# Peptides against a protein of PDB entry 3HTU: the designs that were tried, part 96

Target 1, 75 residues: chain A of PDB entry 3HTU
Amino acid sequence: RRPEEWGKLIYQWVSRSGQNNSVFTLYELTNGEDTEDEEFHGLDEATLLRALQALQQEHKAEIITVSDGRGVKFF

## One batch from the design tools (peptide; made by RFdiffusion4, then SolubleMPNN)

Design b2_p30_3_s3 (from b2_p30_3, 13 letters changed)
Fold by OpenDDE base, seed 2:
Structure b2_p30_3_s3 (fold): chain B 75 residues (1-75), chain A 30 residues (1-30)
Amino acid sequence: as target 1 above (75 residues)
Amino acid sequence: MEEKEEEERRKRLEELKKKIEEKAKEREKE
């Protein structure tokens, strides 16, 4: 899958899963319990980041970088 | 020791999450 396709899957999950939280660490998205049944579970961080960057270009997400790592806010 | 490392890792991730949330909140106010 292309990064854009992964991004679509991730955003679909965020939009339709009923999740109350819109902010995630990268680890939560690919390794968290809430995404165990999702196709993007276990996705490598590099690919995940590219997927999120694709969403960011569409203003659907914002990658947030802090001193200790990165996360994402979905819109 | 492995369990301890996992617990420490969890704590680090929780702290990271908090920092991300705080930064997100700050950006929202801008």
Scores: peptide ipSAE 0.520, ipTM 0.845, DockQ to the pose 0.873
Fold by OpenDDE base, seed 4:
Structure b2_p30_3_s3 (fold): chain B 75 residues (1-75), chain A 30 residues (1-30)
Amino acid sequence: as target 1 above (75 residues)
Amino acid sequence: MEEKEEEERRKRLEELKKKIEEKAKEREKE
C-alpha cells in the first residue's frame, strides 16, 4: 500500500472508533491493543510517518514532536 | 528484568502521551 492508502485506513479507524481522544502516540496506533484487529497494526514507523504526513497535507492530522518522541492529533 | 523493562517502557509511553496531549492543547489555544 501507498502511504496515503495507509493514511486512509488509519483515519477511517479514528473516525469510526468513537474515541473521546484524538491524540495518539505513534506506538498506540501501530502497537496498541485498540488497533490489534486493524490492517495497519504492526506497521513500521517509517511508513506510519509517511501515512500521517499524507493526512497532514490534507489537514486531517498534525504530527506533534516532543522531547520524548512523536505523536499525532487527528482532526 | 524483562517485566521491569516493560514497565519502564510503559511509563515512558504514558509520559510521552501526556506531553503530546499538553502540546496539542497548547496548539489548540494558539
Scores: peptide ipSAE 0.520, ipTM 0.844, DockQ to the pose 0.871
Fold by OpenDDE base, seed 3:
Structure b2_p30_3_s3 (fold): chain B 75 residues (1-75), chain A 30 residues (1-30)
Amino acid sequence: as target 1 above (75 residues)
Amino acid sequence: MEEKEEEERRKRLEELKKKIEEKAKEREKE
């Protein structure tokens, strides 16, 4: 799958889950309990970041960087 | 040993998420 295709799957999960919290650590998306049944579970961080960057270009996500790691906010 | 390492990792991830949430809230106010 291309990064854009991974991004689509991730965003579909976010929109369908109906979660109140739209902010995630990168670890939560690929290793969290809430995504165990998703195809993108276990996805490597490099590919995940490219997928999120594709969503960011579409204004569907914003990658947030702090001193000790990265996360993402979905729109 | 392994349990201690997992607990420390969990704490680091929780602190990371709090920092991300705080930064997201700050950007929303701006």
Scores: peptide ipSAE 0.514, ipTM 0.842, DockQ to the pose 0.879
Fold by OpenDDE base, seed 1:
Structure b2_p30_3_s3 (fold): chain B 75 residues (1-75), chain A 30 residues (1-30)
Amino acid sequence: as target 1 above (75 residues)
Amino acid sequence: MEEKEEEERRKRLEELKKKIEEKAKEREKE
């Protein structure tokens, strides 16, 4: 899958689960309990970042960087 | 030992999420 295709799957989950306007660590998205049944569960961080960057270009997400790591806010 | 390491990892991730949430709130004020 292309990064934008992964982004679509991730955003579909966010929308269907009512997680809009919420923030996540990158680990929560790919390794959390809430996404165990999703196809993007276990996705490598590098591909995840590219997927989130695609969503960011569509104004559907914002990647947030702090001293201890990165996360994302969905809109 | 493995359970302890998992707990420590969970704590680090929770602190990270807290910092991300705080930064997100700061940006809402801009």
Scores: peptide ipSAE 0.521, ipTM 0.845, DockQ to the pose 0.933

Design b2_p30_3_s4 (from b2_p30_3, 13 letters changed)
Fold by OpenDDE base, seed 1:
Structure b2_p30_3_s4 (fold): chain B 75 residues (1-75), chain A 30 residues (1-30)
Amino acid sequence: as target 1 above (75 residues)
Amino acid sequence: MEKEKEEELKKKLEKLKEEIEKKAKELEEE
């Protein structure tokens, strides 16, 4: 899959899952319990970042960088 | 050892999440 396709799958999950929190660590998206049944579970970080960058270009997400690492906020 | 490593990771992830949420809120207020 292309990064854009991964981004679409991730965003679909975020939008339909009814999650109260729209902020995630990168680890939560690919290794968390909430995404165990999703196709993007276990996705490598490099590919994940490219997917999120694609969503960011569409104004659907914003990658957040802090001292301890990175995360993402979905819109 | 395995449980200890798991707890350490959990704590690090929780701290990271808090920092991200804080930053996200700051960006929203801009």
Scores: peptide ipSAE 0.469, ipTM 0.825, DockQ to the pose 0.868
Fold by OpenDDE base, seed 4:
Structure b2_p30_3_s4 (fold): chain B 75 residues (1-75), chain A 30 residues (1-30)
Amino acid sequence: as target 1 above (75 residues)
Amino acid sequence: MEKEKEEELKKKLEKLKEEIEKKAKELEEE
């Protein structure tokens, strides 16, 4: 899959998950229990970042960088 | 020992999440 295709899958999950939180660590997306049944579970961070960057270009997400690492906010 | 490492990682991830949430709120206020 291409990064933008991964992004689509991730965003679909976010939209349909019914979760209140729209902010995630990168780890939560690919290694968390909430996504263990998703195709993008276990996705490498590099590909994940590219996927999120694609979503960011579409104004569907914003990658957040802090001193301890990175996360993402979905819109 | 393994559980200790897991708890350490958990704490680090929780701290990271808190920082991200804080930053997210700051960005929203801009």
Scores: peptide ipSAE 0.472, ipTM 0.827, DockQ to the pose 0.872
Fold by OpenDDE base, seed 2:
Structure b2_p30_3_s4 (fold): chain B 75 residues (1-75), chain A 30 residues (1-30)
Amino acid sequence: as target 1 above (75 residues)
Amino acid sequence: MEKEKEEELKKKLEKLKEEIEKKAKELEEE
């Protein structure tokens, strides 16, 4: 799958799951309990980041960088 | 040791999450 395709899957999960919080650490998305049954679970961080960057270009997400690492906010 | 490492990672991730949430909130206020 291309990064854009992964991004689509991730965003579909976010938008359809009705998550209370739209902010995630990158680790939560690929290693968290809430995504265990998702196709993108276990996705490598590099690919994940590219996927999120694709979503960011579409104004569907914002990658947040802090001193301890990165996360993402979905819109 | 594995269990200890998992707990350590868990705490680090919690701190990271808090920082991200804080930053996200700040960005909303801009």
Scores: peptide ipSAE 0.474, ipTM 0.828, DockQ to the pose 0.886
Fold by OpenDDE base, seed 3:
Parts: structure tokens; C-alpha cells; sequence
Structure b2_p30_3_s4 (fold): chain B 75 residues (1-75), chain A 30 residues (1-30)
């Protein structure tokens, strides 16, 4: 799958679960209990970042960077 | 050993989440 396709799957999950405007760490998205049944569970961080960057270009997400790591807010 | 590593990771992730939420709030207020 392309990063854009992964982004679509991730955003669909966020929307269906009613978690728009929620904030996540990258670990929560790919390793969290809430996403264990999703296709993107276990996705490598590099591909995840590219997927989120694609969503960011569409104004559907914003990647947040702090000293300890990165997270994302969905819109 | 394994449980100790798991708890350590859990604490680090919790701290990271708090920092992300803090920054997200600050960005919203700008």
C-alpha cells in the first residue's frame, strides 16, 4: 500500500470511532489496544509518518513534535 | 525483568502523551 492509502485507512478508523480532534502518540496508533484489529496495526513508523504527512497535506491531521517524540492530532 | 521493561515503557509513553497534549493545547490557543 502507498502512504496515501494507509492514511485513508487510518483516517477512516478515526472517523468511524468518533475520535476526531483527538490526540495520539505514534505508538498508540500502531501498537495500541484500540487498533489491534485494524489493518494498520503494527505498521512501521517510517510508513506511518508518510501516511500522516499525506493526511496533513489534506488538512485532516497535524503532526506534533516534542523532545520525547512525535504525535498527531486528527481533524 | 520483562515486566519492569514494560512498566518503564508505559511510563515513558504516558509522559510523551502528556507533552503532546500540552503542545496541542498551546497551538490551539495561538
Amino acid sequence: as target 1 above (75 residues)
Amino acid sequence: MEKEKEEELKKKLEKLKEEIEKKAKELEEE
Scores: peptide ipSAE 0.467, ipTM 0.824, DockQ to the pose 0.911

Design b2_p30_4_s1 (from b2_p30_4, 10 letters changed)
Fold by OpenDDE base, seed 3:
Structure b2_p30_4_s1 (fold): chain B 75 residues (1-75), chain A 30 residues (1-30)
Amino acid sequence: as target 1 above (75 residues)
Amino acid sequence: METVMTKELAEELLPHARGEAKKVLEKFLA
């Protein structure tokens, strides 16, 4: 899958679970309990970042840097 | 472009976070 396709899957999860406007660390998005049954669970961070950047271009997400880590807010 | 965390942003995001994200924000505001 291309980063844009991963982004679509991630955003679909956010939307159908009613978590728009929620904030996540990149780690819990792909390694947390909430996404264990999702296809993107276990996705490597580099690909995840590119997927989120694609969503950001569509104004569906905002990537945030905190200390030595990153998070994301979905809209 | 990435947004850099600030005290003001952290306070704004806190109500929308849980789990690890919430802990990170609380630690940042401490």
Scores: peptide ipSAE 0.668, ipTM 0.925, DockQ to the pose 0.924
Fold by OpenDDE base, seed 4:
Order: sequence, then C-alpha cells, then structure tokens
Structure b2_p30_4_s1 (fold): chain B 75 residues (1-75), chain A 30 residues (1-30)
Amino acid sequence: as target 1 above (75 residues)
Amino acid sequence: METVMTKELAEELLPHARGEAKKVLEKFLA
C-alpha cells in the first residue's frame, strides 16, 4: 500500500470510532489496544509517518513534535 | 511541516487526549 492508502485506512478508523479531534502518540496508533483489529496495526513508524503526512496535506491531521517523540491530532 | 509542542498547545490538546498521549502531555506540562 502507498502512504496515502494507509492514511485513508487510518482516517477511516478515526472517523468510524468517533475520534476526530483526538490526539494520539504515533505508538498507540499502531501498537495500542484500540487498533488491534485494524489493518494498520503493527505498521512501521516510517510508513506511518508518511501516511500521516499525506493526511496532513489534506488538513485531516496535524503532526506534532514533543520533547521526545511525535503525536498527531486528527480533525 | 511539523508543529512543535508548546505549553499553550499542550493545554489546548490535553482535553482531547487519553492513554499514552495524555500522559505525554501531562509530563510536558509538569
């Protein structure tokens, strides 16, 4: 899958679960309990980042850098 | 471009976070 395709799957989950406007660490998106049944669970961070960057271009997400690590807010 | 965390941003995001994300924000604000 292309990053854009992964981004679509991730955003679909965010929307279906009613978590628009929610904030996540990158880790809990792909390794958290809430996404265990999603196709993107276990996705490597590099690919995840590219997927989120694609969503950011569409104004559906904002990637945030904290002291150590990254997070994302979905819209 | 990525947004850099600030105290003001962390305070705005905190109500929208849970789990690990919430812990990260709380730690940042501590």
Scores: peptide ipSAE 0.672, ipTM 0.927, DockQ to the pose 0.916
Fold by OpenDDE base, seed 1:
Structure b2_p30_4_s1 (fold): chain B 75 residues (1-75), chain A 30 residues (1-30)
Amino acid sequence: as target 1 above (75 residues)
Amino acid sequence: METVMTKELAEELLPHARGEAKKVLEKFLA
């Protein structure tokens, strides 16, 4: 899958679960219990980041950097 | 471009976070 396709799957999960406007660490998106049944669970961070960047271009997400990590807010 | 965390942003994001994300924000604000 291309980053844009992964982004679509991730955003669909966010929407289906009613978690729009929620904030996540990149880790819990692909390694958390809440996404264990999702296709993007276990996705490598590099690909995840590119997927989120694609969503960011569509104003559907905002990638946030903290001292030692990254997070994302969905819209 | 990535947004850099600030105290003001952390306070805005806190009510929208849970789990690990919430812990990260709380730690940042501590």
Scores: peptide ipSAE 0.671, ipTM 0.926, DockQ to the pose 0.921
Fold by OpenDDE base, seed 2:
Structure b2_p30_4_s1 (fold): chain B 75 residues (1-75), chain A 30 residues (1-30)
Amino acid sequence: as target 1 above (75 residues)
Amino acid sequence: METVMTKELAEELLPHARGEAKKVLEKFLA
């Protein structure tokens, strides 16, 4: 899958679960219990970042740096 | 462009976070 395609899957999950405006660490998106049944669970962080960057270009997400890590807010 | 966390942003994000994200923000604000 291309990053844009992963981004679509991630945003679909956010929307289905009613979590627009929610904030996540990158880790809990791909390793958390809430996404265990999603296709993007276990996705490597580099690919995840590119997917989120694609969403950010569409103004659907904002990537935030915190100390030595990253998070994301969905819109 | 990536957004850098600030105290003001952390306070705005805190009510929208849970789990690990919430802990990260609380730690940042401590």
Scores: peptide ipSAE 0.670, ipTM 0.926, DockQ to the pose 0.922

Design b2_p30_4_s2 (from b2_p30_4, 13 letters changed)
Fold by OpenDDE base, seed 4:
Structure b2_p30_4_s2 (fold): chain B 75 residues (1-75), chain A 30 residues (1-30)
Amino acid sequence: as target 1 above (75 residues)
Amino acid sequence: SEIEATEELAKELLPHARGKAKEVLEKLLE
């Protein structure tokens, strides 16, 4: 899958679960209990980041980079 | 400052965070 395709799957989960306008750590998305049954569970962080960057280009997410750690807000 | 800007963003995001993300944001605001 391309990063854009992963992004689509991730955003579909966020939307279907009613979690738009919520904030996640990158770890929660791929390693959290809430996504255990999703195809993107276990996705490597590098690919995840590219997927989120694709969503960010579509204004569907905002990657939060702080000195220590990263997160993402979905819209 | 950059730190203040980060804190302001964290304050805006905190109400929309849960679990570990919430803990991280709370730590940033300590």
Scores: peptide ipSAE 0.178, ipTM 0.681, DockQ to the pose 0.469
Fold by OpenDDE base, seed 2:
Structure b2_p30_4_s2 (fold): chain B 75 residues (1-75), chain A 30 residues (1-30)
Amino acid sequence: as target 1 above (75 residues)
Amino acid sequence: SEIEATEELAKELLPHARGKAKEVLEKLLE
């Protein structure tokens, strides 16, 4: 899958989940219990980042990079 | 771990948070 395709799957999950908080750490997306049944679970961080960057281009996400880690807010 | 990752992000965001977001982050770090 291309980064854009992974981004689509991730965004679909976020939309379907309907969670109150749409802020996640990158770790939660690929290693969290909430995504164990998703195809993107276990996805390498490099590919995940590219997928999120694709979503960011569409204004569907904002990547938060900090010294102690990275997160993402979905819109 | 997932919990540690969440806490680390919260620590970085807390200084820039306000209102409800700030309250949530503070509770996460208690």
Scores: peptide ipSAE 0.065, ipTM 0.614, DockQ to the pose 0.105
Fold by OpenDDE base, seed 5:
Structure b2_p30_4_s2 (fold): chain B 75 residues (1-75), chain A 30 residues (1-30)
Amino acid sequence: as target 1 above (75 residues)
Amino acid sequence: SEIEATEELAKELLPHARGKAKEVLEKLLE
């Protein structure tokens, strides 16, 4: 899958689960309990980041980078 | 500044965060 495709899957999960406008750490998305059944669970961080960046370009997400880690807010 | 802008963003995002994400944002705002 291309990053954009992963982004789509991730966003679909966010939307279907009613978590739009919520913030997640990148780790939570790929390693969290809530996404264990999702195809993107276990996705490598590099690909995840690219996927989120694709969503960001579509204004569907905003990646937050802080000293203690990175997060993302979905819209 | 960029830092201040980031803090403001974090402040805005905090209410929408939970778990680890919330902790990260809280730490950022400490």
Scores: peptide ipSAE 0.187, ipTM 0.693, DockQ to the pose 0.480
Fold by OpenDDE base, seed 3:
Structure b2_p30_4_s2 (fold): chain B 75 residues (1-75), chain A 30 residues (1-30)
Amino acid sequence: as target 1 above (75 residues)
Amino acid sequence: SEIEATEELAKELLPHARGKAKEVLEKLLE
């Protein structure tokens, strides 16, 4: 899958679960209990980041960088 | 300042965070 396709799957999960406008760490998206049944569970961070960057260009997400790591807010 | 702006962002995001993300933001604001 291309990063854009991964982004679509991730955003579909966010929307289906009613978690738009929520904030996640990158780890929570791919390693958390809430996404264990999703195809993107276990996705490597590099690919995840590219997927989120694609969503960001579509104004569906915003990547957050802090001194202690990175997160993402979905819209 | 940059750190002040980061803290303001954290305050705005805190109500929308849970789990580990919430913990991180709370620690940032200590």
Scores: peptide ipSAE 0.168, ipTM 0.672, DockQ to the pose 0.468

Design b2_p30_4_s3 (from b2_p30_4, 12 letters changed)
Fold by OpenDDE base, seed 3:
Structure b2_p30_4_s3 (fold): chain B 75 residues (1-75), chain A 30 residues (1-30)
Amino acid sequence: as target 1 above (75 residues)
Amino acid sequence: METVMTEELAKELLPHARGEAKKVLEKLLS
């Protein structure tokens, strides 16, 4: 899958689970219990970042840098 | 372009976070 396709899957999960406007660390998005049954669970961080950047271009997400990592807010 | 975390932003995001994200934000504001 291309990053844009992964982004679509991630955003679909956010939307159908009613978590728009929620904030996540990149780690819990792909390694947390809430996404264990999703196709993107276990996705490598590099690909995840590119997927989120694609969503950001569509104004569906905002990537946030923190001293020890990254997070993301979905819209 | 990525948004850089600030104390003000952390306070704004806290109500929208849970789990690890919430713990990270609380730690930043402690």
Scores: peptide ipSAE 0.640, ipTM 0.919, DockQ to the pose 0.928
Fold by OpenDDE base, seed 4:
Structure b2_p30_4_s3 (fold): chain B 75 residues (1-75), chain A 30 residues (1-30)
Amino acid sequence: as target 1 above (75 residues)
Amino acid sequence: METVMTEELAKELLPHARGEAKKVLEKLLS
């Protein structure tokens, strides 16, 4: 899958689970219990970042640099 | 381009966070 395709899957999950406007660490997004059944679970961070960047271009997400890494807010 | 975390932003994001994200923000604001 292309990054933008991963982004679509991620955003679909966010929307379907009613978590729009929620904030996540990149880690919990792909390694958290809440996404264990999602196709993007376990996705490497590099690919995840590219996926989120694609969403960011669409104004569907905002990547945030935090103390120990990155986070993301979905819209 | 990535947004850099600030105390102000952390306060704004806190209500929208849970789990690890919330812990990170709380720690930042402590």
Scores: peptide ipSAE 0.646, ipTM 0.921, DockQ to the pose 0.933
Fold by OpenDDE base, seed 5:
Structure b2_p30_4_s3 (fold): chain B 75 residues (1-75), chain A 30 residues (1-30)
Amino acid sequence: as target 1 above (75 residues)
Amino acid sequence: METVMTEELAKELLPHARGEAKKVLEKLLS
């Protein structure tokens, strides 16, 4: 899958689970218990980042950097 | 472009976080 396709799957999960406007660490998006049944669970961080960047271009997400890693807020 | 965390942003995001994200934000604000 292309990053844009992964982004679509991730955003679909966010939307159908009613978690728009929620904030996540990149780790819990792909390694958390809440996404264990999703196709993107276990996705490598590099691909995840590109997927989120695609969503950011569509104003559906905002990637946030902290001294110890990254997070993302969905809209 | 990625947004850089600040104390003010952390305060704004805290109500929208849970799990690990919430713990990270709480630690930043401690």
Scores: peptide ipSAE 0.643, ipTM 0.920, DockQ to the pose 0.933
Fold by OpenDDE base, seed 1:
Structure b2_p30_4_s3 (fold): chain B 75 residues (1-75), chain A 30 residues (1-30)
Amino acid sequence: as target 1 above (75 residues)
Amino acid sequence: METVMTEELAKELLPHARGEAKKVLEKLLS
């Protein structure tokens, strides 16, 4: 899958699960209990970041980095 | 563009943050 395709899957989950305006660490998004049944669960952080960057281009997400930690806010 | 800040700055801003911004900082600094 291309980053944009992963982004689509992620945002679909955000939307259908009512997680809009929620914030996640990248770890929570791919390793958390809330996404265990999603196709993107277990996705490597590098690919996840590219997917989120694609969403950011569409103003659907904002990536935040603090030191070596990363998080994302969905809109 | 991604928002980037040092841990030191994040800790400094935490007590003044609110809403989603505070939530993000709390998670990223935990």
Scores: peptide ipSAE 0.193, ipTM 0.724, DockQ to the pose 0.300

Design b2_p30_4_s4 (from b2_p30_4, 12 letters changed)
Fold by OpenDDE base, seed 1:
Structure b2_p30_4_s4 (fold): chain B 75 residues (1-75), chain A 30 residues (1-30)
Amino acid sequence: as target 1 above (75 residues)
Amino acid sequence: MEIEATEELAKELLPHARGEAREVLEKLLK
């Protein structure tokens, strides 16, 4: 899958689960309990970041740096 | 592009966070 395709899957999960406007760490998205049944669970962080950057271009997400970590807010 | 969380931004994001994300933001604001 291309990064934008991963982004689509991630955003679909966010929407279906009613978590629009929620904030996540990058770790939570790919390693958290809530996404264990999702195809993007276990996705490497580099690919995840590119996927989120694609969503950011569509104004569906904003990548945030906090201290030495990263997070994302979905819209 | 990435945005760096300021104290004010963290406060705005806090109500929208849970789990680890919330813990990270709370630590920043402490």
Scores: peptide ipSAE 0.618, ipTM 0.907, DockQ to the pose 0.906
Fold by OpenDDE base, seed 3:
Structure b2_p30_4_s4 (fold): chain B 75 residues (1-75), chain A 30 residues (1-30)
Amino acid sequence: as target 1 above (75 residues)
Amino acid sequence: MEIEATEELAKELLPHARGEAREVLEKLLK
């Protein structure tokens, strides 16, 4: 899958679960219990970041640097 | 473009966070 396709899957989950406006660490998106049944669970961080960057271009997400880590807020 | 979470931004984000994200933000604000 292309990053944009991954982004679509991630955003679909966010929307379906009613978690728009929620903030996540990158880790809990791909390794958390809440996403265990999602296709993007276990996705490597590099690909995840590219996917989120694609969503960011669409104003659907904002990648946030917290200390030396990263998170994301969905809209 | 990634934005850096300032203390003010962290406070704004905190109500929208749970789990690990909330822990990270709370730690930043301590």
Scores: peptide ipSAE 0.622, ipTM 0.908, DockQ to the pose 0.940
Fold by OpenDDE base, seed 5:
Structure b2_p30_4_s4 (fold): chain B 75 residues (1-75), chain A 30 residues (1-30)
Amino acid sequence: as target 1 above (75 residues)
Amino acid sequence: MEIEATEELAKELLPHARGEAREVLEKLLK
């Protein structure tokens, strides 16, 4: 899958689970319990970042750096 | 573009965070 396709899957999960406007760490998205059944669970962080960057271009997400970690807010 | 979180931004994001994300933001605000 291309990063844009991963982004679509991630955003579909966010929307269908009613978590628009929520903030996550990148780790939570790919390693958290809430996404264990999702296709993007276990996705490497580099690919995840590119996927989120694609969503950011669509104004559906904003990547945030906090200290030495990264997070994302979905819209 | 990635946004570097300030304390003020963390305060704005805190109501929208839970779990690990919330813990990270709370630590920044301490």
Scores: peptide ipSAE 0.620, ipTM 0.908, DockQ to the pose 0.908
Fold by OpenDDE base, seed 2:
Structure b2_p30_4_s4 (fold): chain B 75 residues (1-75), chain A 30 residues (1-30)
Amino acid sequence: as target 1 above (75 residues)
Amino acid sequence: MEIEATEELAKELLPHARGEAREVLEKLLK
């Protein structure tokens, strides 16, 4: 899958679970219990970041750095 | 473009966070 395709899957999960406007760490998205049944579970961080950057271009997400870590807010 | 969380931004984000994300933000604000 291309990054934008992964982004679509991630955003679909956010939307259907009613979590728009929610904030996540990158770890939560790919390693959390809430996404265990999602195709993007276990996705490597590099690919995840590219996917989120694609969503950011569409104004659907905002990548945030906190200390030495990263998070994301979905819109 | 990535934005760095300021204390003000962290406070704004806190109500929208749970789990690890909330812990990280609370730690920043502590």
Scores: peptide ipSAE 0.621, ipTM 0.908, DockQ to the pose 0.897

Design b2_p30_5_s1 (from b2_p30_5 with E10K Y13L E15L H17K D19E E24Y E30K)
Fold by OpenDDE base, seed 3:
Structure b2_p30_5_s1 (fold): chain B 75 residues (1-75), chain A 30 residues (1-30)
Amino acid sequence: as target 1 above (75 residues)
Amino acid sequence: SLEDKIEVAKKLLELFKTEELKEYLEELEK
């Protein structure tokens, strides 16, 4: 899958679960209990970041950096 | 926003446990 396709799957999950406007760490998106049944669970961070950057270009997400850690807010 | 950054920081701090922190750091190194 291309990063844009991963982004679509992630955003679909966010929307289906009613978590728009929520904030996540990148770790909990791909390693958390809440996404264990999702196709993007276990996705490497590099690909995840590219996927989120694609969503950011579509104004559907904002990547947040705190020191050396990263998170994301979905819209 | 500042509030969003605070929430991210809080979530990161919650990972400050032996196993969770180890896994998190391993993911950051990829």
Scores: peptide ipSAE 0.123, ipTM 0.618, DockQ to the pose 0.386
Fold by OpenDDE base, seed 4:
Structure b2_p30_5_s1 (fold): chain B 75 residues (1-75), chain A 30 residues (1-30)
Amino acid sequence: as target 1 above (75 residues)
Amino acid sequence: SLEDKIEVAKKLLELFKTEELKEYLEELEK
């Protein structure tokens, strides 16, 4: 899958679960219990970041940097 | 927003409460 495709899957999950406007750490997206049944569970961070960047370009997400950590807000 | 950044920071802090998650963060800092 391309990063854009991963981004689509992630965004679909966010939308289905009604978590738009919520903030996530990168860890809880790919390692959290809430996403265990999702295809993107266990996705490597590098690919995840590219996926989120693709969503960011579409104004569907914003990557947030705090010190040396990162999170994301979905819209 | 600042509020969003604070929330991210809080969540990151929670990750350090377990050894497993702490190790994860340490790996990210390499």
Scores: peptide ipSAE 0.150, ipTM 0.635, DockQ to the pose 0.402
Fold by OpenDDE base, seed 1:
Structure b2_p30_5_s1 (fold): chain B 75 residues (1-75), chain A 30 residues (1-30)
Amino acid sequence: as target 1 above (75 residues)
Amino acid sequence: SLEDKIEVAKKLLELFKTEELKEYLEELEK
């Protein structure tokens, strides 16, 4: 899958679970219990970041950086 | 927003205070 395709899957999960406007750490998206059954569970962080950057270009997400840590807010 | 950044920071803090830290670091090392 391309990063854009991963982004689509992630955003679909966020939307159908009613978690828009919520913030996540990158870790909980790919390693959290809430996404264990999702196709993107276990996705490497590098690919995840590219996927989120694609969503950011579409104004569907904003990557948040706090010191050395990163998270994301979905819209 | 600042509030969003604070929430991210809190989540990261909680993660690093639990046993999930080991799992997180293992993933980063892949």
Scores: peptide ipSAE 0.130, ipTM 0.620, DockQ to the pose 0.343
Fold by OpenDDE base, seed 2:
Structure b2_p30_5_s1 (fold): chain B 75 residues (1-75), chain A 30 residues (1-30)
Amino acid sequence: as target 1 above (75 residues)
Amino acid sequence: SLEDKIEVAKKLLELFKTEELKEYLEELEK
């Protein structure tokens, strides 16, 4: 899958679960309990970041950097 | 927003438990 396709899957999950306007760490998106059954669970962070960047271009997400850690806000 | 950044920071801080931190760092090193 392309990063854009991963982004679509991630955003679909966010929307289906009603978690728009919520923030996540990148880790909990791919390693959290809430996404265990999602296709993007276990996705490497590099690919995840590219996926989120694609969503960011669509104004559906904003990547937040705190020191060396990253999170994301979905809209 | 600042509030969002604070929330992210809090969540990141919560990862700093021995086992969870180890897993997190391993993922970052991939």
Scores: peptide ipSAE 0.135, ipTM 0.622, DockQ to the pose 0.378

